Peptides against a protein of PDB entry 5KEZ. Designs and how they scored, part 84

Target 1, 320 residues: chain A of PDB entry 5KEZ
Amino acid sequence: NVAIYNPFRPWWERYQPVSYKLCTRSGNEDEFRNMVTRCNNVGVRIYVDAVINHMCGNAVSAGTSSTCGSYFNPGSRDFPAVPYSGWDFNDGKCKTGSGDIENYNDATQVRDCRLTGLLDLALEKDYVRSKIAEYMNHLIDIGVAGFRLDASKHMWPGDIKAILDKLHNLNSNWFPAGSKPFIYQEVIDLGGEPIKSSDYFGNGRVTEFKYGAKLGTVIRKWNGEKMSYLKNWGEGWGFVPSDRALVFVDNHDNQRGHGAGGASILTFWDARLYKMAVGFMLAHPYGFTRVMSSYRWPRQFQNGNDVNDWVGPPNNNGVI

## One batch from the design tools (peptide; aimed at target 1 H154)

Design b2_p29_8_s4 (made by RFdiffusion4, then SolubleMPNN; from b2_p29_8, 15 letters changed)
Fold by OpenDDE base, seed 2:
Structure b2_p29_8_s4 (fold): chain B 320 residues (1-320), chain A 29 residues (1-29)
Amino acid sequence: as target 1 above (320 residues)
Amino acid sequence: EPGPGYFIWPGGTSGYFGGTGFFERLSRS
């Protein structure tokens, strides 16, 4: 991915890929392979956060300032390490004046235009699908158990399905023969937009952002909410079917106060209430549960906003 | 280049943005 130095190596640089090479702040491919093997050998499975909707931002300077040293040129849409060219992006398909998503109530813009300037891949093209599948299959062959698909809301479900149909079975050294990768898709659906989580049920599980948002409201006793109202927690609260849901109290985005759920989201900053929420989630039989493991950073609020919300995990001069 | 984040509008619309979002209190529904 792109190496960002201003601010210094933020967490979000990881979501600006310039290649599918396994060289990042976390290590190289050999180290990753070693980690996957060691984890699998003790029954710990690895799921990769796969960024396949886009490449890096269109405003990033061309060059080799990347975690694996690969050259890239956002201006010309040139990513030779893949390789991608201008033919592999949706610049001509997006009809907005800026090339960015301008109306999030327009599903076509949400999927065909750039997400905050991030170069939008033409996932309708078999070439692009195949390059992504090759990346994911390489990971599968290494021994990962599945994937979180980043920014799934911004991809057509059919394009995702076409990629998933190209995927190998899991590595039989650790998984039963014929096992399929576990897929869950990041889709923000709080009920007020045209894109629905149900559009993605055919591809795998989806993130249920209503879970953390509503649970936080209840545990905080906002608006007269009571714990007794959790009796029909799950589908009874309008959440997706349990077998399609991946649930969580917080994630890296809404832990910083600007994700789906807003101020209701409970985090480790509210330790007592957070423990209650996580405990309830783990005890209640709804959805596939995900627990956040995070870190403290020096929060600095200005006008209600944390100006240090970019701070990434503890590192040694940028190396994790 | 600003990093991606998430925003939620009062009407429920949400998506990525290049800066810091604002806190929104959600009601039971």
Scores: peptide ipSAE 0.035, ipTM 0.669, DockQ to the pose 0.047
OpenDDE base, seeds 1, 3, 4, 5: peptide ipSAE 0.032, 0.038, 0.032, 0.031; ipTM 0.639, 0.674, 0.655, 0.677; seeds 3, 4 fail the geometry check

## One batch from the design tools (peptide; aimed at target 1 W12 D253 H258 V307)

Design b2_p30_1 (made by RFdiffusion4)
Pose (drawn by RFdiffusion4):
Structure b2_p30_1 (pose): chain A 320 residues (1-320), chain P 30 residues (1-30)
Amino acid sequence: as target 1 above (320 residues)
Amino acid sequence: AYLFHGLGWQQWYEANKATNLANYNAARAA
């Protein structure tokens, strides 16, 4: 991923890929393989956050400011370490004047245009699908059990299916024959938009962002909500079917207060209420549960938004 | 309003909108 130095090494630089080499601030390929093997050998599975909708920001300076020193040039669309060229991006397919996503009532541009200027991969091309599959198959053979598909709303459900069609079964040393990767797709669907999370049920589960937003408001006793109203918690509140939901109280993104749910999302900063919300979630049968494990940062709210929400993991001059 | 990857991300994007447009146009002309 791009090594971003202003601001200094933000957590979200990891969502701007430069290549598919397994080489990050978290470690190299040897350390990654070692982790996956050790965890599988004690029965704990690894799920990978797959950033496949885009490469890095279009305005990023060319050079080798990358976590493995790989060269890249966003202006010329050259990502030779993959390799990707200008033919591999949606510049010609997007219809907005800016080339970015401008209107979320238009399902097409949400898919074909740049998400906040991030170079949008042409996922309809077999070559691009193959390069992504090669990356995910490398992970599957190492032994990962599934994937979080980042920014799934900005990918066509069919393109996702075409990529998944190319995946190996899970490593037969640890998983039964014919096992398939666990897929959960990050789609923020609070209603009122043309894209529905149900559009993605053919590919795997989806993140149910309504879950934590509603639970936070309820536990905080905001907007007239009471815990007694949780008697019919689940699809009774308009959530996706339980067998398609990945649920959580907060995630790495919306724990910073800017996200789906804003200030209602309970986090470790609100430890007393947060424990209660996690407890309710873990006790209730709805969904497959994910628990957040975080790091502290110097929060600094100005106008209800944290100016330090970009701060990366604890580090000494960028070394985690 | 929702901010993709937060305020820092949004500030960075807004500071680079002209560059994003210029690079987009150059990519299409090529």

Design b2_p30_1_s1 (made by RFdiffusion4, then SolubleMPNN; from b2_p30_1, 13 letters changed)
Fold by OpenDDE base, seed 1:
Structure b2_p30_1_s1 (fold): chain B 320 residues (1-320), chain A 30 residues (1-30)
Amino acid sequence: as target 1 above (320 residues)
Amino acid sequence: PYLYLGVGFQKWYESNKETIIANHKAALAA
């Protein structure tokens, strides 16, 4: 991915890929293989946060400022390490003046335009689908159990399916023959927009962002809500079907503030309430549960916003 | 990359809290 130095190596640089090489601040491919093997050998499975909707930001300077030193040129859409060229992006499909998503009530913009400047891949093209599938299959062959598909809301469900149809069975060294990868898709659906979580049920599970948001409100006892209202927790609260839901109290995005749940989201910063929420989540049968493991950073609030929300995970190898 | 892209849930909830609570109470009574 792109190496960002201002601010210094933020967490979000990981979501600006310039190649599909396993070479980042988290380690190299050999180290990753080692981890996956060790985990699988003791029954711990690995799923990968796969960034396949886009490459890096259009405003990033061309060069070799990347975690694996690969050259890239956002201006010309040149990513030779893949390789991608100008023909592999949705520049011609996006009809907005900026090239970015301008109206989230327009599903075509949401899927064909750039997410906050991130170069949007033309996932309708078989070539692009194949390059992504090759990346994911490489990970499957290493021994991962599945994937979180980042920014699924910004991809057409049919394009995702086309990619998934190209995937190998899981590695038979650790998984039964014929096993399929576990897929869950990040779709932020809190209502009010045309794109719905149900659009993606055919591809796998979907993140249920209403879960953490609503649970946070209840645990915080906001607006007179009571724990007794959790009697019909799950589908009774308007959540997606349990067998399609991936549930969580917080994630790396909404842990840092104003997105997909706002102030209702409980985090480790509210330790007591957070433990209550996580405990409830683990005890309740609704959905497939995910527990967050995060880190502290030096929060600095200015006008209600944490100006240090960019701070990445602890790292003692800043040269990568 | 979605930190600031989500719907303003807090404002939405505050605007609809009475209806939400009423619906939940009704659902529990049913």
Scores: peptide ipSAE 0.020, ipTM 0.506, DockQ to the pose 0.046
OpenDDE base, seeds 2, 3, 4, 5: peptide ipSAE 0.017, 0.021, 0.019, 0.020; ipTM 0.555, 0.564, 0.524, 0.560; seed 3 fails the geometry check

Design b2_p30_1_s2 (made by RFdiffusion4, then SolubleMPNN; from b2_p30_1, 15 letters changed)
Fold by OpenDDE base, seed 1:
Structure b2_p30_1_s2 (fold): chain B 320 residues (1-320), chain A 30 residues (1-30)
Amino acid sequence: as target 1 above (320 residues)
Amino acid sequence: PYLTWGVGAKKWYESNKEQIKANHAAALAA
């Protein structure tokens, strides 16, 4: 991914890929392979956060300022480490003046335009699908069990399906023959937009962002909400079907205080309430549960905003 | 990804921004 130095190596640089090489501040491919093997050997499975909707920001300077040293040129859409070229992006398909998503009520913009300047891959192209599949298959062959598909809301469900149809079975060293990768898709659907979580049910599970948001309001006792109202928790609250839901109390985005779910989201900063929420989630049968493991950072609030929400995970490999 | 804002998320934030500020203030005071 792109190496960002202002601010200094933020967490979100990891979501600006310039190649599909497995060399980042988290480690190199050998280290990753070693981890996957060790985890699988004790029954712990690995699911990769796959960023396949886009490459890096369009305004990032060309060069080799990346975690693996690969050259890239956002201006010319040149990513030779893949390789991608100007033919592999949706620049011509997006019809907005800025090239970015301007109206989230326009599904075509949401899927064909750049998410906050991130170069949008033309996932309709078989070439692009194949390059992504190769990346994911490499991970499958290493021994991962599945994927979180980042920014799935910004990809056409059919394009996702086309990629998934190219995936190998899981590694038979650790999984039964014929096993398919576990897929869950990040789709932010809080209502009011044309893109729905149900659009993606055919590809796998979907993140249910209403879960953490609504649970937060209940635990916080906002608006007269009571625990007794959780009697029909799940589908009864308008959530997606349990067998399509991946549920969580918080994620890395909304943990920063300005993501989907707003102020209702409970985090480790709210220790007591957070434990209550996570405990409830783990005890209740609705959905496939995900527990967050995060880190503390030096929060500094200015006008209600944490100006240090960029701070990345603790590490001592800043030279990478 | 970083701050994937949809209309729903933005509306939620706007509706709760005062509470967000209050929560942040409380967190700083703690």
Scores: peptide ipSAE 0.031, ipTM 0.511, DockQ to the pose 0.035
OpenDDE base, seeds 2, 3, 4, 5: peptide ipSAE 0.029, 0.030, 0.029, 0.028; ipTM 0.466, 0.483, 0.444, 0.433; seeds 3, 4 fail the geometry check

Design b2_p30_1_s3 (made by RFdiffusion4, then SolubleMPNN; from b2_p30_1, 13 letters changed)
Fold by OpenDDE base, seed 1:
Structure b2_p30_1_s3 (fold): chain B 320 residues (1-320), chain A 30 residues (1-30)
Amino acid sequence: as target 1 above (320 residues)
Amino acid sequence: GYLTWGVGAKKWYEANKETIIANTQAALAA
């Protein structure tokens, strides 16, 4: 991914790829292989956060300032390490003046335009699908069990399906022959927009962001809500079917106060309430559960906003 | 996903918005 130095190496640079090389501040490919092997050998499976909707931001300076030293040029949409060129992006499909998503009530914009300036890949092209599939298959061959598909809301479900159809079976060294990768898709659906979580059920599980949002309001006792109301928690609260839901109390985005769920989201900053929420989530039989393991950062609030919400996980690798 | 931008990142984006738009327009014209 791109190396951002202002602010210094933020967490979100990881979501601005310039290649599909396994070489980031989290480690190199050999270290990743080693981890996957060690985990699989003790029954712990790995699911990769796959950023396949886009490449890096359009205004990042061209050059080799990336975690694996690969050259890239966002201005010309040149990513030779893949390789991608200007023909592999949705610039011609997006009809907004800015090239960015301007109206989330327009599903075409949401899927064909840039998310906050991130160069949007043309996933309708077989070439692009194949490059992504090669990346994911490489991970499957290493021994991962599946994927979180980042920014799935911004991809056409059919394009996702086309990519998934190119995937190999899981590594038979650790998985039964014919096993398919576990897929869950990040789709933010709190209602009110045309894109729905159900649009993606055919590809795998979907993140249920209403879960953390509603649980937060209940445990915080907002609007007179009580924990006794959680008796029919799940489908009874209007959530997606349990077998399609991936649930969580918080994630890296809404943990920082600006993601789906707003101020209702419980985090480790509210330790007591957070433990209650996580405990309830693990005890109640709804959805596939994900427990957050995060970190503290030096929060600094200005005008109600944490100006240090960019701070990434602890890291002593200043070179990569 | 829905990337959460810090104040600095937002400022960076806003500062480069015109460049982003110009790059898009240039790509469409090419």
Scores: peptide ipSAE 0.292, ipTM 0.827, DockQ to the pose 0.547
OpenDDE base, seeds 2, 3, 4, 5: peptide ipSAE 0.040, 0.230, 0.040, 0.245; ipTM 0.481, 0.808, 0.558, 0.812; seed 3 fails the geometry check

Design b2_p30_1_s4 (made by RFdiffusion4, then SolubleMPNN; from b2_p30_1, 14 letters changed)
Fold by OpenDDE base, seed 5:
Structure b2_p30_1_s4 (fold): chain B 320 residues (1-320), chain A 30 residues (1-30)
Amino acid sequence: as target 1 above (320 residues)
Amino acid sequence: PYLEWGVGFQKWYESNKETIIANHKAALAK
C-alpha cells in the first residue's frame, strides 16, 4: 500500500493498495506464511481483510513511496506491480463531475464512482476479476480460511460473485477437502439508502451495523430504550437473518465515533458499558460474533471531532 | 470504510480535491 507521511503513517493507508504483494508494515510474505501455519496448527484460522474495490487515492504522488517499494502512478492509473492501467478503472463509467460518489441515494454512483478519491476498479472486466482472484487464491493456498471483503457496498454483487467463483478450495493441509473460503462482506446498511444488505446474501455473510448501533443505544439507556426490549433481539429488531449476519459491538471505523452508528457505538473507552455489550453479544445466539482488539491513541477533540483519529497501532517510527 | 475515514483523511482529501478532479477529467479526455 501507499506510505503516507502526512499525517504520519495513518491506519487508513493500509486501505490504499498499489499492489497485491504481501509486503506491508506488518511484515513480508514469508512472515505471513509462518503466522498462518502456526495459527492453523493450533486451530486458529486467519481471515484476510481484502481490499479489492479500489486502489490508492487519485491524488497520491507517483513514485515508489509504498510499503513494498513498488512503483505506482495514480494520475495515469498505472500500477505495474499488478499490472493495472487506465483501462482497468471506472473513470469513464462514473457520471459525476468530480468522479467521486456524490449521492449515496444513487446506487450506480456508489458502485461506479470513487470512494473519496480512491481509484475505483472496473470489476466488470474479467482481467480485473482474474487479477483479484489470483491474489485471493494465493492467500487461500497459503492457508487462510476466508476473507472480509472491504467496501462491498461499493461493488456490484454480481462482480463479487464472479470473483468468488474463481476461488480455489481451502488448503487441504488444514481444512476438509472441498472446503470453501468463509466470506463476509462489509456492507453498511442502516436503512434509508437504496443498497441493501440483502443484495449480498448470495455471496456470504454481511456485516450487521444495526447491531452495534442499537445495542449501544440500549446499554446507554438512550431514547427510552430498555434492556427488556432485547427479548426479541436479532431478527425481531429488523436485523438480517442470523445465518447471514456478522455482528460486532464496534469496528476500527466506528470506534472513532463518526462511522455507522454514530455516538451510540460502545468502545473500550466506555469501559464497563463496553464489557456489558460484548458479554451480551457473546451470550446471545444471534449472528456470527466478532470481538474487537484495538489500542489506545492520544485523542484530541476539537469541535467534537478527534483530530488524531488517523493514528494507527503503536509503532516505532512507522514500523509495527 | 465508512463515509469519512476521520479528520485526518478528510483534510487530506480536501487538500487534494483539485488534483483528484483534474486527474479524473484527464482520464475522461483519453
Scores: peptide ipSAE 0.266, ipTM 0.806, DockQ to the pose 0.679
OpenDDE base, seeds 1, 2, 3, 4: peptide ipSAE 0.010, 0.030, 0.017, 0.033; ipTM 0.352, 0.470, 0.425, 0.459; seed 2 fails the geometry check

Design b2_p30_2 (made by RFdiffusion4; failed a check: the pose's geometry)
Pose (drawn by RFdiffusion4):
Structure b2_p30_2 (pose): chain A 320 residues (1-320), chain P 30 residues (1-30)
Amino acid sequence: as target 1 above (320 residues)
Amino acid sequence: AEFDAFRAFYRANDWFDKPSLARYQANMAA
């Protein structure tokens, strides 16, 4: 991923890929393989955050400011370490004047245009689908059990299916024959938009962002909500079917207060209420549960938004 | 109504790289 130095090494630089080499601030390929093997050998599975909708920002300076030193040039669309060229991006397919996503009532541009200027991969091309599949198969054979598909709302459900069609079964040393990767797709669907999370049920589960937003408001006793109203918690509140939901109280993104749910999201900063919300979630049968494990940063709210929400993991001059 | 408000708030801050950077740069300038 791009090594971003202003601001200094933000957590979200990891969502701007430069190549598919397994080489990050978290470690190299040997350390990654070692982790996956050790965890599988004690029965704990690894799920990978797959950033496949885009490469890095179109305005990032060319050079080798990358976590493995790989060269890249966003202006010329050259990512030779993969390799990707200008033919591999949606510049010609997007119909907005800016080339970015401008209107979320238009389902097409949400898919074909650049998300906040991030170079949008042409996922309809077999070559691009093959390069992504090669990356995910490398991970599957190492032994990962599934994937979080980042920014799934900005990918066509069919393109996702075409990529998943190319995946190996899970490593037969640890998983039964015919096992398939666990897929959960990150789609923020609070209603009122043309894209529905149900559009993605053919590919795997989806993140249910309504879950934590409603639970936070309820536990905080905001907006007239009471815990007694949780008697019919689940699809009764308009959530996706339980067998398609990946649920959580907060995630790495919206724990910073700017996300789906804003200030209502309970986090470790609100430890007393947070424990209650996690407890309710873990005790209730709805959904497959994910628990957040975080790091502290110097929060600094100005106008209800944290100016330090970009700060990366604890580090000494960028080394985690 | 609640989810409408959440969605509007979310979209005002959507996708988190550029709004986050703008807030940081405004704070440094100040």

Design b2_p30_2_s1 (made by RFdiffusion4, then SolubleMPNN; from b2_p30_2, 17 letters changed; failed a check: the pose's geometry)
Amino acid sequence: SDFEKWRAYYLSNAPPIAPGLARWQAAQAA

Design b2_p30_2_s2 (made by RFdiffusion4, then SolubleMPNN; from b2_p30_2, 19 letters changed; failed a check: the pose's geometry)
Amino acid sequence: SDFEKWREYYLSNYPPIAPGTARYNAALAA

Design b2_p30_2_s3 (made by RFdiffusion4, then SolubleMPNN; from b2_p30_2, 18 letters changed; failed a check: the pose's geometry)
Amino acid sequence: SEFEEWRKYYLSNEPPFAPGLERYNAAQAA

Design b2_p30_2_s4 (made by RFdiffusion4, then SolubleMPNN; from b2_p30_2, 23 letters changed; failed a check: the pose's geometry)
Amino acid sequence: SDFEEWRKYYLSNYPPFEPGKKRWEEAQKA

Design b2_p30_3 (made by RFdiffusion4)
Amino acid sequence: AAAAAAAAAAAAAAAAAAATAAWRAYTANK
Pose (drawn by RFdiffusion4):
Structure b2_p30_3 (pose): chain A 320 residues (1-320), chain P 30 residues (1-30)
Amino acid sequence: as target 1 above (320 residues)
Amino acid sequence: XXXXXXXXXXXXXXXXXXXTAAWRAYTANK
């Protein structure tokens, strides 16, 4: 991923890929393989956050400011470490004047245009689908059990299916024969938009962002909500079917207060109420549960938004 | 020289704020 130095090494630089080499601030390929093997050998599975909708920002300076020193040039669309060229991006497919996503009532541009200027991969091309699959198969054979598909709303459901069609079964040393990767797709669907999370049920589960937003408001007793109203918690509140939901109280994004749910999202900063919300979630049968494990940062709210919500993991001059 | 350094620091802070704002849009709408 791009090594971003202003601001200093933000957590979200990891969502701007430069290549598919397994080489990050978290470690190299040897350390990654070692982790996956050790965890599988004690029965704990690894799920990978797959960033496949885009490479890095179109305005990022060319050079080797990358976590493995790989060269890249966003202006010329050259990512030779993969390799990707200008033919591999959606510049000619997007119809907005800016080339970025401008209107979320237009389902097409949400898919084909750049998400906040991030170079949008042409996922309809077999070559691009093959390079992504090669990356995910490398992970599958190392022994990962599934994937979180980042920014799934900005990918066509069919393109995701075409990539998944190319995946190996899970490593037969640890998983039964014919086992398939666990897929959960990050789609923020609070209603009122043309894209529905149900559009993605053919590919795997989806993140149910309504879950934490509603639970936070209820536990905080905001907007007239009471805990007694949780008697019919689940699809009764308009959530996706339980067998398609990945649920959580907060995630790494919206725990910073700017996300789906804003200030209602309970986090470790609100420890007393947060424990209660996590407890309710873990006790209730709805969904497959994910628990957040975080790091502290110097929060500094100005106008309800944290100006330090970019701060990366604890580090000594960028070393985690 | 001191005024040029202050102007460069202000420009760097503005660029960092803009990048944060853009990323918030990313995480809110993805």

Design b2_p30_3_s1 (made by RFdiffusion4, then SolubleMPNN; from b2_p30_3, 11 letters changed)
Fold by OpenDDE base, seed 5:
Structure b2_p30_3_s1 (fold): chain B 320 residues (1-320), chain A 30 residues (1-30)
Amino acid sequence: as target 1 above (320 residues)
Amino acid sequence: DAEAAAAAAAAAAAEAAALRERMRRYFRNK
């Protein structure tokens, strides 16, 4: 991915890929393979956060300032380490003046335009699908158990399916023969927009962002809500079917006051209430549960926003 | 390098603002 130095090595640089090389601040490919093997040998399975909707931001300077030294040029859409070129992006398909998503009520913009300047991959192309599948298959062959698909809302469900149809079975050294990768898709559906979580049920599980948002309001006792109202928690609250839901109290985005969930989201900053929420989530049968492991950072609020929301995990001069 | 850093910082600020705006939109519609 891109190496960003201002601010100094933010967490979000990880979501600006320039190649599919397993060479980042977390380690190299050999170290990753070693970790996966050791985890699998003790029954711990690995699920990869796969960034496949886009490459890095269009405003990033060209060069070799990346975690593995790979050259890239956002201006010319040149990513030779894949390789991608200008033919592999949706620049000509997006019809907005900026090239970015401008209207989230236009599903075509949401899927064909750049997410906040991130260069949008042409996932309709078999070439692009194949490059992504090669990346994911390499991970499967190493021994990962499945994937979180980042920014799934911004990809056409059919394009995702086409990629998934190219995937290998899981590595038979650790998984039963014929096992398929576990897929969960990040889709932010809080209602009011045309793209729905149900559009993605055919590809795997979907993140249920209503879960953390609603649970937060209840535990905080906002708007007169009571714990007794959780009697029909899950589908009774308008959530997706339990067998399609991945549920969580918070994630890395809404923990920082952006993404989906707003101020209702409980985090480790609200220690007592957060433990109550996580305890409830783990005790209740609805959905597949995800527990957050995060870190503290020096929050600094200006005009209601944390100006240090970019701060990444504890590190030694940028090395994790 | 300083110029590149400034451009990256500006892009990051714009991205963060866009994310916050999306969040606000979701809650207004509920």
Scores: peptide ipSAE 0.037, ipTM 0.628, DockQ to the pose 0.123
OpenDDE base, seeds 1, 2, 3, 4: peptide ipSAE 0.030, 0.023, 0.036, 0.017; ipTM 0.640, 0.494, 0.551, 0.519

Design b2_p30_3_s2 (made by RFdiffusion4, then SolubleMPNN; from b2_p30_3 with T20R A21E A22R W23M A25K T27F A28R)
Fold by OpenDDE base, seed 1:
Structure b2_p30_3_s2 (fold): chain B 320 residues (1-320), chain A 30 residues (1-30)
Amino acid sequence: as target 1 above (320 residues)
Amino acid sequence: AAAAAAAAAAAAAAAAAAARERMRKYFRNK
């Protein structure tokens, strides 16, 4: 991914790819392979947060400022480490003046325009689908069990399906023959927008962002809400079908006050209430559960906002 | 009663959540 130095190596630089090389501040490919093997050998399965909607920001300077030293040029859409060129992006399909998503009520903009300047990949092209599938298949062959698909809301469900149809079965050294990768898709659907979670049910599970938002409100006793209202928790609260839901109390975005749920979201900063929410989630049968493992950072609030919300995970291997 | 409470909370949270979603996405491109 891009190496960002202002602010200094933020967490979100990881979501600005310039190649599909397994070479980041988290480690190199050999270290990753070793970790996957060790985990699989003790029954711990690995899924990867796969950033496949886009490459880095259009405003990033060309050069080799990346975690694996790969050259890239956002201005010319040149990513030779893949390779991608100007033919592999949605610049010609996006009809907005900026080239960015301007209206989230327009599903075509949400899917064909740049997410806040991130160069949007032309996933309609078989070439692009194949390059992504090659990346994911390499991970499958290493022994991963599946994927979180980042920014799935910004991809056409049919394009995702076309990529998934190219995937190998899981590695038979650790999984039963013919096993398919576990897929869940990040889709923020709180209602009111044209893109629905149900558009993605055919590809796998979907993140249910209503879960953490609503549970947070109940546990906080906001608006007179009571635990007794959780009697019909799940589908009875208007959530997606249990067999399509991936549920969580918080994620890395809304832990920082960003994304769906806002101030209702419980995090480790509210330790007692957070433990109650996580305990409830694990005890309740609705959805496939995900527990957050995060880190502390030096929060600094200015005008109600943490100006240090960019701080990345702890690192002891130097600057790469 | 549970469904009504859930619906009311969803409507109030939706506008704020949409704004925060945009903020999340903005931070990825800083």
Scores: peptide ipSAE 0.034, ipTM 0.579, DockQ to the pose 0.073
OpenDDE base, seeds 2, 3, 4, 5: peptide ipSAE 0.035, 0.021, 0.030, 0.036; ipTM 0.578, 0.627, 0.562, 0.589; seeds 2, 3, 5 fail the geometry check

